# Designs tried in a protein design run: peptides against a protein of PDB entry 6TME. Part 3

Target 1, 324 residues: chain A of PDB entry 6TME
Amino acid sequence: NRLKRAYIALQAWKKAFYSDPFNTAANWVGPDVCSYKGVFCAPALDDPSVLVVAGIDLNHADIAGYLPPELGLLTDVALFHVNSNRFCGVIPKSLSKLTLMYEFDVSNNRFVGPFPTVALSWPSLKFLDIRYNDFEGKLPPEIFDKDLDAIFLNNNRFESTIPETIGKSTASVVTFAHNKFSGCIPKTIGQMKNLNEIVFIGNNLSGCLPNEIGSLNNVTVFDASSNGFVGSLPSTLSGLANVEQMDFSYNKFTGFVTDNICKLPKLSNFTFSYNFFNGEAQSCVPGSSQEKQFDDTSNCLQNRPNQKSAKECLPVVSRPVDCS
Target 2, 324 residues: chain A of PDB entry 6TME as posed
Amino acid sequence: NRLKRAYIALQAWKKAFYSDPFNTAANWVGPDVCSYKGVFCAPALDDPSVLVVAGIDLNHADIFGYLPPELGLLTDVALFHVNSNRFCGVIPKSLSKLTLMYEFDVSNNRFVGPFPTVALSWPSLKFLDIRYNDFEGKLPPEIFDKDLDAIFLNNNRFESTIPETIGKSTASVVTFAHNKFSGCIPKTIGQMKNLNEIVFIGNNLSGCLPNEIGSLNNVTVFDASSNGFVGSLPSTLSGLANVEQMDFSYNKFTGFVTDNICKLPKLSNFTFSYNFFNGEAQSCVPGSSQEKQFDDTSNCLQNRPNQKSAKECLPVVSRPVDCS

## One batch from the design tools (peptide; made by RFdiffusion4, then SolubleMPNN; aimed at target 1 D223; its pose is not in this set)

Design b2_p25_4_s2
Fold by OpenDDE base, seed 4:
Structure b2_p25_4_s2 (fold): chain B 324 residues (1-324), chain A 25 residues (1-25)
Amino acid sequence: as target 1 above (324 residues)
Amino acid sequence: SYDEYLDSLAEKARAATEAALAAAR
């Protein structure tokens, strides 16, 4: 009996709660699991006459606890939303049994350990949100081999390089922000055919931006701020026909910010502050457009306010990194 | 804020994913 298995799983989970401030699981009593708050049932895909637990939504419940291995008995769950709780520990490997998993949101919790590789075992997974946790270690390259629509990794403790498999990703949105990623952005990034938003904020990424970024024709948000990028902005950025928000602030970029970038047709906000740019086109000057917002603060620009001193600029500007 | 922005991204992405699921039945 599938609902019986679900009952076992949910009761085990309730037992794994350390704190339930809103008494979310107060009605988690008895065999009628479909009446449980946050538990949603639907006809089974393989047998419409059978009712199964198809979804969990415990978002914003502030529950403290862990995910017990018995959750693997929820084999019919396709939607698992438990964000904004205080769940700790690791994601159980037993969740590999949840082969219908479609959306997995464990964001804003206290999960630890390496990347939950069980997510890689779900053949139908489209949405993965593990942001705002304490996941650590390397990001498995296989994550980008999956046919995901969205990947949220931000605000964790991931380190090492971004896998070159990123180019294989079908995701429209990927966040790397506020981790410990290092190395260069892979050149394969330009192959992300469905990419709309990508955020690299606040990592330890370095090197030159790959020219292939300019191939991201559908990208609307590109934020690479607060890293260690060097060199000039790729001229190929003129190809970002749909970019609306672009942020390269707080890096070590040098060179000239060109018209071709600042006049991008959909560009709304372009922040390139806190770098070592030594020139900008008139179209890049803050206030030059009513339709666009620019920030050129703390660069090495002449005749602009709030720039770095010559003492700060000259050592860097005089030794530009050759990205060729 | 940064958090609000990321939240909005997540919501949009989730909505799009769910829409795709609905379309695929």
Scores: peptide ipSAE 0.204, ipTM 0.805, DockQ to the pose 0.819
OpenDDE base, seeds 1, 2, 3, 5: peptide ipSAE 0.029, 0.130, 0.021, 0.161; ipTM 0.603, 0.769, 0.580, 0.787; seed 3 fails the geometry check

Design b2_p25_6_s3
Fold by OpenDDE base, seed 5:
Structure b2_p25_6_s3 (fold): chain B 324 residues (1-324), chain A 25 residues (1-25)
Amino acid sequence: as target 1 above (324 residues)
Amino acid sequence: SEELKKLEEERKKKMKEKVKELLSE
């Protein structure tokens, strides 16, 4: 009996709650699991006459506890949304039995340990949100082999380099922000054919930006701020025909910000402040357009306000990194 | 199906909202 298995799982989970401030599990009594708050039933895909637990939604319940291994008995769950709680520990390996998993959102919790590799075992996964946790270690390259619509990794403790397999990703949204990623952005990034939004904010990324970024024709948001990038902006950035929001602030970029970048047709906001740029085209100057907003603060630009001193600029500008 | 399209649209909306939240920090 599939509902009996679900009952065992949900009762085990209730026992794993340390605190339930909103009494969300107060009605989690008896065999009628489909009446449980935050539990959603639907006809089984293999037998429409059988009712199964197809979804969990405990978003914003502020529940403290852990995920017990008995959750692996919820074999019909396709939607697992438990964001904005205080769940701790690791994601159970027993969740590999949830072969219908479609959307997995455990964001804004207290999960720890390495990347939850159990997510790689789900063949139908489309949405992965593990942001705002304490996951650590390297990102497995295989994550980008998954046919995901979105990958939210931001605000964790991930380290090491970004895998070269990123170019295989079909995701429209990927966030790396506020981790400890290091090394260069892989050249394969230009192969991300469905990419709309990518955010690298607040990592330890370095090196030159790959020219292949210019191949991201569908990107609307590109934020690489608060890293250690060096060299000039690639001339190929003129290919970003749909970019609306672009941020390169708080890096170590040098060289000239070109007219071809600042005149991108969909560009609404371009921030390149807190770098070592030594020139900009007139089209890049803040206030030059009514339709575009620019920020050139704290660079090495002549005849512009709020720039770095010659003492700060000279050592960097005189030794530009050659990215060719 | 129309239901699948609606689900996809809602997902896209949620995705954009999550990015917007991140960018507002």
Scores: peptide ipSAE 0.406, ipTM 0.860, DockQ to the pose 0.880
OpenDDE base, seeds 1, 2, 3, 4: peptide ipSAE 0.029, 0.405, 0.025, 0.020; ipTM 0.617, 0.863, 0.646, 0.613; seed 4 fails the geometry check

Design b2_p25_7_s1
Fold by OpenDDE base, seed 4:
Structure b2_p25_7_s1 (fold): chain B 324 residues (1-324), chain A 25 residues (1-25)
Amino acid sequence: as target 1 above (324 residues)
Amino acid sequence: SSELEKRLEEYKKKRYEEAKQKFLE
């Protein structure tokens, strides 16, 4: 009996709660699990005559506790949303039994350990949100082999390089922000055919931007701010026909910001402040357009306000990194 | 950033509503 298994799982989970300040699980009593607050039943996909637990929504419940292995008995769950709680520990490997998992949201919790590799076992997963946790270590390359629509990884403790498999991703939105990723952006990034938004903010990424970024025709948001990128902006960025928001601020970029970038047809905001750019086209100057916003603050530009001193600029500008 | 979070939440909300219709109705 599927509901009996669900009862066992949910009672084990209730027992794993250390604090339930809103008494969310107060009605988690008895065999009628479909009446439980935050538990949603629906007809089974394989047998419409059978009622199963298809969804969990405990968002914003401020529950302290952990995920017990008995949650693996919730084999019919497709939607698992438990964000904005205080769940700790690791994601149980027993969740591999949840083969219908479609959306997995454990964001804004206290999960620790390596990337939850159990997410790789879910064949139907389309949305993964693990942001605002304490996940650490390497991002498994296999995550980008998944047919995901969105991957939210920001505000964790992930380290190492971004996998080259990123080019295989079908995701439209990917966030790497506020981790400890290092190395270069893989050249395979240009193969992300469905990409609309990608955010690298606040990592330890370095090297030159790959020219292949210019192949991201569908990208509307590209944020690479607060990293260690060097060299000139790729001329191929002129290919970003749909980019609206672009941020390269707080890096070590050098060279000239060209008209071909600043005149991008959909560009609304372009921030390239806090770099070592030594020139910009007139189209890049803040206030040059009413339709576009630019920030050129704290570069090595001549005849512009709020620039770095010659003393700060000269050592960097005189030794540009060749990305060719 | 607050702007990023706003976009992510909007995306998530829209997607979640669609998913609920698919799996819970």
Scores: peptide ipSAE 0.644, ipTM 0.959, DockQ to the pose 0.830
OpenDDE base, seeds 1, 2, 3, 5: peptide ipSAE 0.115, 0.271, 0.300, 0.582; ipTM 0.673, 0.847, 0.862, 0.950

Design b2_p25_8_s1
Fold by OpenDDE base, seed 5:
Structure b2_p25_8_s1 (fold): chain B 324 residues (1-324), chain A 25 residues (1-25)
Amino acid sequence: as target 1 above (324 residues)
Amino acid sequence: SLEEKLEEEEKKRKEELEKMRKELE
């Protein structure tokens, strides 16, 4: 009996709660699991006459506890949303039995350990949100082989390089922000056909930006701020026909910010502050447009306010990195 | 490590889970 299995799983989970400040699980009593707060039942896909647990929504419940392996008995769950809690430990490998998993949101918790590779076992997964946790180690390359619409990895402890398989991703939104990623952005990034938003904020990324970024025709948000990028901005960025928000601030970029970048047709905000740019086109000057906002603060620009001193600029500007 | 300890604990409990599943199917 599927509901009996669900009962066992949910009772095991209730026992794994250390704190339930809103008494969310107070009504988690008895065999009628479909009446449980945050538990949603639906007709089974294989038999519409059978009711099964199809979804969990415990978002914003502030529950402290862990995910017990008995959750693997929830084999009919397609939606698992438990964000904004205080769940700790690792994601159970027993969740591999949840073969209908479609949306998995464990964001804003206290999960630890490596990337939850169990997520790679779900054939129908479309939404993965593991942001605002303490996941660490390498990002498995296979994550980008999944047909995901969104991949949220930000605010974790992921290390090493971004996998070259990123170009295989069909996701519209990908976040790497506030991790410990290092190395270069892979050249394969230009192959991300459906990409609308990508953020690399606050990592240890370095090297030159790949020219292939200019192939991201559908991107509306591109943020690479707060990294260690060097060299000039790629001239191919003129190909970003739909970019609205672009941020390269807090890097080590050098060279000239060109007119063809600042005149991008959909560009609303372009921030390139806190770099070592030694020139900019007139179209890049803050206040030059009513439709576009620019920030050129703390560069090596002549005749602009709030720039770095010659002492700070000369050592970097005199030794430009060749990205060719 | 904490992660290793948690994985070991999960492994022990997995046997119980599999037993329970078999009894209910």
Scores: peptide ipSAE 0.030, ipTM 0.472, DockQ to the pose 0.019
OpenDDE base, seeds 1, 2, 3, 4: peptide ipSAE 0.026, 0.016, 0.013, 0.012; ipTM 0.441, 0.364, 0.374, 0.372; seeds 1, 4 fail the geometry check

## One batch from the design tools (peptide; made by RFdiffusion4, then SolubleMPNN; aimed at target 1 S84 T175 A177 H178; its pose is not in this set)

Design b2_p26_1_s2
Fold by OpenDDE base, seed 1:
Structure b2_p26_1_s2 (fold): chain B 324 residues (1-324), chain A 26 residues (1-26)
Amino acid sequence: as target 1 above (324 residues)
Amino acid sequence: SRREERLKEERERLKKEKEELKKKLE
């Protein structure tokens, strides 16, 4: 009996709650699991006459606890949304039994450990949100082999390099922000054919931006701020025909910010402050356009306000990094 | 299928929240 298994799982989970401030699980009593708050049932795919637990929604319940291995008994779950709680521990490997998993959202919790590789075992997964946790270690390259619509990894403790497999991703949104990623952005990034938004904010990324970024024709948001990027902005950025929001602030970029970048047709906001740019086109000057907003603060620009001192600029500007 | 229909309904319910989360890049 699938509902019996679900009952076992859900009761085990209830026992794993340390705190339930809103009494979300107050009605989690008895065998009728389909009446449980946050539990949603549907006919089984293999037998429409059988009712199964197909979804969990405990979003914003502020529940403290952990995910017990018995959750692996919820084999019919396709939607698992438990964001904005205080769940801790690791994602159980037993969840590999949830082969119908479609959307997995454990964001805004206190999960720890390595990347939950169990997510990679789900063949039909389309949405993965693990942001705002304490996941650590390397990002498995295989994550980008999956046909995901969105990949939210931001605000964790991930480290090492971004996998070269990123170019295989079909995701429209990918967030790396506020981790400990290092190294260069892979050149394969230009192969992300469905990419609309990508965020690298607040990592330890370095090196030159790959020219292949300019191949991201569908990108509307590109934020690489608060990293250690060096060199000039790639001239190929002129190819970002749909970019609306672009941020390169708080890096170590040098060189000239060109008209070809600042005159991008859909560009609304372009922030390149807190770098070592030594020149900018007139079209890049804040206030030069009514339709575009620019920030050139704290660079090495001449005749502009709020720039770095010559003492700060000279050592960097005089030693330009060749990205060729 | 019947399940697909029910799941679709649930997805639509959750879609709004998902979209809101999608907009939060930081």
Scores: peptide ipSAE 0.020, ipTM 0.597, DockQ to the pose 0.054
OpenDDE base, seeds 2, 3, 4, 5: peptide ipSAE 0.016, 0.018, 0.015, 0.018; ipTM 0.582, 0.595, 0.575, 0.601; seeds 2, 3, 4, 5 fail the geometry check

Design b2_p26_1_s3
Fold by OpenDDE base, seed 1:
Structure b2_p26_1_s3 (fold): chain B 324 residues (1-324), chain A 26 residues (1-26)
Amino acid sequence: as target 1 above (324 residues)
Amino acid sequence: STMEENLKKEREELEKLKKELEEKLK
């Protein structure tokens, strides 16, 4: 009986709660699991006459505890939303049995360990949110082979390079922000055909920006701030026909910020502050447009306010990085 | 007392079912 399995799983989970400040699981009593708060039942896909647990929503419950392996008994669950809790430990490998998993949100918890590779086992997964946890180690390249709409990885402890397989991703939104990623952005990034928003904020990324970024015609948000990028901005950025928000602040960029970038047709905000740019086009000057906002603070620009000293600029500007 | 006894029985049945299912999960 599928509901009996669900009952076992849910009771095991209730026992795994250390704290339930809102008494979310107070009604988790008895075999009628479909009446449980945060548990949603629906007709089974294989047999519409059978009621199964199809979804879990415990968002914002502030529950402390862990995910017991018995959750693998929830084989009919397609939606698993448990964000904004205090769940700790690892994602159970037993969740591989949840073959209908469509949306998996464990964001804003205290999960640890490597990337939850169990997420790669779900053939129908479309949404993955693991942000605001303590996941660590390398990102599996296979994550980008999945047909995901969104990939939220930000605010974790992921390390190493971004996989080259990123170009295979069909996701519209990808966040890498506030991790420990290092190395260059892969050149394959330009192959992300559905990409609208990508965020690299606050990593240890370095090297030159790949020219292939300019192929991201559908990108509306591109944020690479707070990294170690060097060299000039690629001239191919003029190809970002739909970019609205662009941030390159807090890097080590040099060179000239061109008209072709600052005159992008949909550009609303362009922040390139806290770099070593030694020139900018008039169209890039803050206040030059009523429709666009620019920030050129703390660069090596002549005749601009709030710039770095010559002492800070000269060693960097005199040694431009060739990105060709 | 009747409620506690029912809860105890439910827990015992749950533990049995849990063991059976744990074996299937291996």
Scores: peptide ipSAE 0.035, ipTM 0.509, DockQ to the pose 0.012
OpenDDE base, seeds 2, 3, 4, 5: peptide ipSAE 0.027, 0.027, 0.005, 0.026; ipTM 0.490, 0.492, 0.338, 0.498

Design b2_p26_1_s4
Fold by OpenDDE base, seed 1:
Structure b2_p26_1_s4 (fold): chain B 324 residues (1-324), chain A 26 residues (1-26)
Amino acid sequence: as target 1 above (324 residues)
Amino acid sequence: SYRDKRLEEAKEELKKEKEELKKKLD
């Protein structure tokens, strides 16, 4: 009996709660699991006459505890949303049995360990949110081979390089922000045909930006701020026909910021402050447009306010990195 | 769909986070 298995799983989970401030699981009593708060039942896909647990929503419950292996008994669950809790430990490998998993959101918890590779075992997964946890180690390249619509990885402890398989991703939104990723952005990034938003904020990324970024025609948000990028901005950025928000601040970029970038047709905000740019087109000057916002603070620009000193600029500007 | 709604919410949250981060760095 599927509901009996669900009962076992849910009771095991309740026992794994250390704190339930809102008494969310107070009604988790008895065999009628479909009446449990945060538990949603639906007809089974293989037999519409059978009712199964199809979804869990415990978002914002502030529950402290862990995910017990018995959760693997919830084999009919397609939606698993437990964000904004205080769950700790690791994601159980037993969740591999949840073959119908479609949306998995464990964001804003206290999970630890490596990337939850069990997520890779779900053939129908479309939404993955593991942000605001303490996941660590390398990002498995296989994550980008999956047909995901969104991948939220920000605010974790991931390190190493971004996999080159990123170009295979069909996701519209990918966040890497506030991790410890290092190395270059893979050139394959230009192959992300469905990409709308990508965020690299606050990592240890370095090297030159790949020219292939300019192939991201559907991108509306591109934020690479607070890294160690060097060299000039790729001229191919003129190809970002739909970019609205672009941020390259707090890097080590050099060279000239061109009209072709600042005059992008959909550009609303372009921040390139706290770099070593030594020139900018008139169209890039803050206040030059009523429709666009620019920030050129703390560069090596002449005749602009709030720039770096010559002493700070000269060593860097005189030795530009060749990205060709 | 629920997914679409959640995605939009996530985007909005991310936007706010970026704005807050910018303020901290200034």
Scores: peptide ipSAE 0.032, ipTM 0.669, DockQ to the pose 0.439
OpenDDE base, seeds 2, 3, 4, 5: peptide ipSAE 0.026, 0.019, 0.024, 0.016; ipTM 0.638, 0.591, 0.622, 0.560; seed 4 fails the geometry check

## One batch from the design tools (peptide; made by RFdiffusion4, then SolubleMPNN; aimed at target 1 L79 S84 D105 N108; its pose is not in this set)

Design b2_p27_1_s4
Fold by OpenDDE base, seed 3:
Structure b2_p27_1_s4 (fold): chain B 324 residues (1-324), chain A 27 residues (1-27)
Amino acid sequence: as target 1 above (324 residues)
Amino acid sequence: SREITLSKTELKLREELKKELEEKYSG
């Protein structure tokens, strides 16, 4: 019965293909769905004697089409990988029936509409990758209430603020890059105890960086480049004991870049170019270290090459934003 | 579409998750 349901679902999906350049679904014929290319079967959790469709992998198949509602019949699927295709439309609500969903990757497609809230209905979801699509609107706060190990949201059309619930996230990797997020980074960010990599590149984020960033002692990558952040870098950044890659470039930061930041023990690359910093410690100067790479280009630094003109600097530097 | 290159961290995470899932279904 379960395989019959899977057959119905997969045949409906095949019919929803507009183009299959590599003939991936050419062998999707007959009731033996476990022999289908990209379909993986495993023993059912509730009955090991029953074989069920547990995984889909159609990555890099360049398939054009959409996800039909019949996919909701694949109730035993735990792995769903369909990245690097040309699927369009929305994620079907019927996928709420896939209660075993563990890893969901629909990245690099042509999906549209709001955040696929069906993903929030999956109790066991650990990996969510919806990057490189055209999802839009606000990010549901509930996403961070889930026990996700990774959240990839970059290269979409999401807007509004980053939810305060971000501090509840147990994810090690979170990407917000290349969206339209606005507002401040929530102070609750410091509560992300398992965070290793977080990327905010290319949004409309603004305000002062919260001091609580310094509490992210496990973070190895922190990229906040290409936003509208203002004020000085928090002194608490000295607490980032494991940061290796740090990027604050293309913002509106002011003030002094301190030794405590540039001498972070694991720091390998620190880019703070294209801001309005008016001073830096000697340890921050590019070329000062063989082990660390720095970029201080296009700031308001004295006696450094490739800096902004006085005309550009004076209006900003003379009116520093107080983040206290 | 374009090919996405995953970081080492991403790959490691995925491998671990897949392994855990395989163990779950094998038991």
Scores: peptide ipSAE 0.029, ipTM 0.602, DockQ to the pose 0.792
OpenDDE base, seeds 1, 2, 4, 5: peptide ipSAE 0.022, 0.010, 0.018, 0.019; ipTM 0.549, 0.505, 0.546, 0.544; seeds 1, 2 fail the geometry check

Design b2_p27_6_s4
Fold by OpenDDE base, seed 2:
Structure b2_p27_6_s4 (fold): chain B 324 residues (1-324), chain A 27 residues (1-27)
Amino acid sequence: as target 1 above (324 residues)
Amino acid sequence: SLDPYLEALYNKARSKLTAELRKRLKL
């Protein structure tokens, strides 16, 4: 009996709660698991006459505890949302039995350890949110081989380089922000055919931006701020026909910010402040457009306010990195 | 506190996908 298995799993989970300040699991009593707060039942996909636990939603419950291995008995769960709690420990490997997993959100918790590789075992996974945790180590390359629509990795402790497999990703949104990623952005990034939004904010990324970024025709948000990128902006950025928000601030970019970038047709906000740019086109000047917002603060621009001193600029500007 | 900028991206994506799933599962 599927509901009996679910009962075992949910009771084991209740026992794994250290604190339930809103008494969310107060009604988690008895065999009728479909009446449990945060538990949602639906007809089984393989047999509509059978009722199964299809979803868990405990978002914002502030529950402290851990995920016990018995959760692997919830084999019919397609939606698992437990964000904004205080769950700790690791994601159980037993969750590999949840072969119908479609949306997995464990964000804003206290999970630790390496990337939860169990997520790679789910063939139908479309939404993965593990942001605002303490996951660490390398990102497995296989994550981008999955047919995911959304990948949220931000605010963790991930290290090492971004896998070259990123180009295989079908995701429309990917967040790397506020980790410890290092190295260059892979050239394969241009192959992300469905990409709309990508953020690299606040990592240790370096090197030149790959020219292939210009192939991201569907991208609306591109944020690479607060890294260690060097060199000039790729001229191929003129190909970003749909970009609306672009941020390269707080890097070590040099060279000239060109007219063809600042005149991108859908560009609404372009921030390139806190770099070492030594020139900009008139179309890039803040206030030059009513439709576009620019920020050129703290560069090496002549005849502009709030720029770096000559002393700060000279050592960097005189030794530009050649990305060719 | 959560970053409002990143939260906006999350909310947009979640809203779309969750609606689709709920429809499929008749939730």
Scores: peptide ipSAE 0.347, ipTM 0.845, DockQ to the pose 0.850
OpenDDE base, seeds 1, 3, 4, 5: peptide ipSAE 0.109, 0.300, 0.119, 0.340; ipTM 0.641, 0.821, 0.643, 0.843

Design b2_p27_7_s1
Fold by OpenDDE base, seed 4:
Structure b2_p27_7_s1 (fold): chain B 324 residues (1-324), chain A 27 residues (1-27)
Amino acid sequence: as target 1 above (324 residues)
Amino acid sequence: MKKIELSKTEKELREKLLKELKEKYFG
């Protein structure tokens, strides 16, 4: 019965294909769905004697089409990987029936509409990848209440502020890059206990960096480049004991880049170029260390190459934003 | 198709998750 439902779902999906350049679904014929290319069967978790469709992998198939509601019949699917295709439309709400969903990867497609809230209905979801689509609107705060390991949101059309619930996230990797997020980074960010990598690149974020960033003891990659951040770098950044890659470039930061930041023990690359910093410690100077790479280009530093003109610097440096 | 860059952490996570899933189904 389960395989029969899967057959209905998969045949409906095949009909929803506009183009299949590699003929991936050419063998999607007949009731033996377990033989279908990209379809993987396994014994059911509730009954090992029953074979069910446990996974879909159509990655890199360049298929054009949409996801029909009949996909909701694939109730045993734990892995749904369809990245690097040309699927369009919205994620069907009927997928809420896939209660075993563990990894959901629809990245690099042509999906549109608001955040796929159906992802919030999956109790066991650990991996959510919706990057490189055209999702829009606000990010639901509830996404960070889920026990996710990875959240990839980059290269979409999300807007509004980053939810304060971010501090509740258990994710090790979170990407916000290349969206339209605005406002400040929530102070609750410091509560992300499992965070290893976070990327804010290329948004409309602004304000001062919260001091609580310094509480991210496990973070190895912190990239806040290409935003509208202002003020000085928080002194609490000295607490980033495991940070290896740090990027604050292309913002409106001012003030002095301190030894406490540049001497972080595991820091390998620190980019703070294209800001309005008016001073840096000797330890921050590019070439000062063999183990660390720094970029101080296009700031307001004295006696350094490739800096902004006095005319460009003076109006900004003379009016520093007080983040206190 | 857009180029997706995978970090070391992401690769490790993927491997971990795959292992966990296999163990769940076959363990």
Scores: peptide ipSAE 0.380, ipTM 0.894, DockQ to the pose 0.849
OpenDDE base, seeds 1, 2, 3, 5: peptide ipSAE 0.314, 0.269, 0.293, 0.176; ipTM 0.875, 0.862, 0.866, 0.827

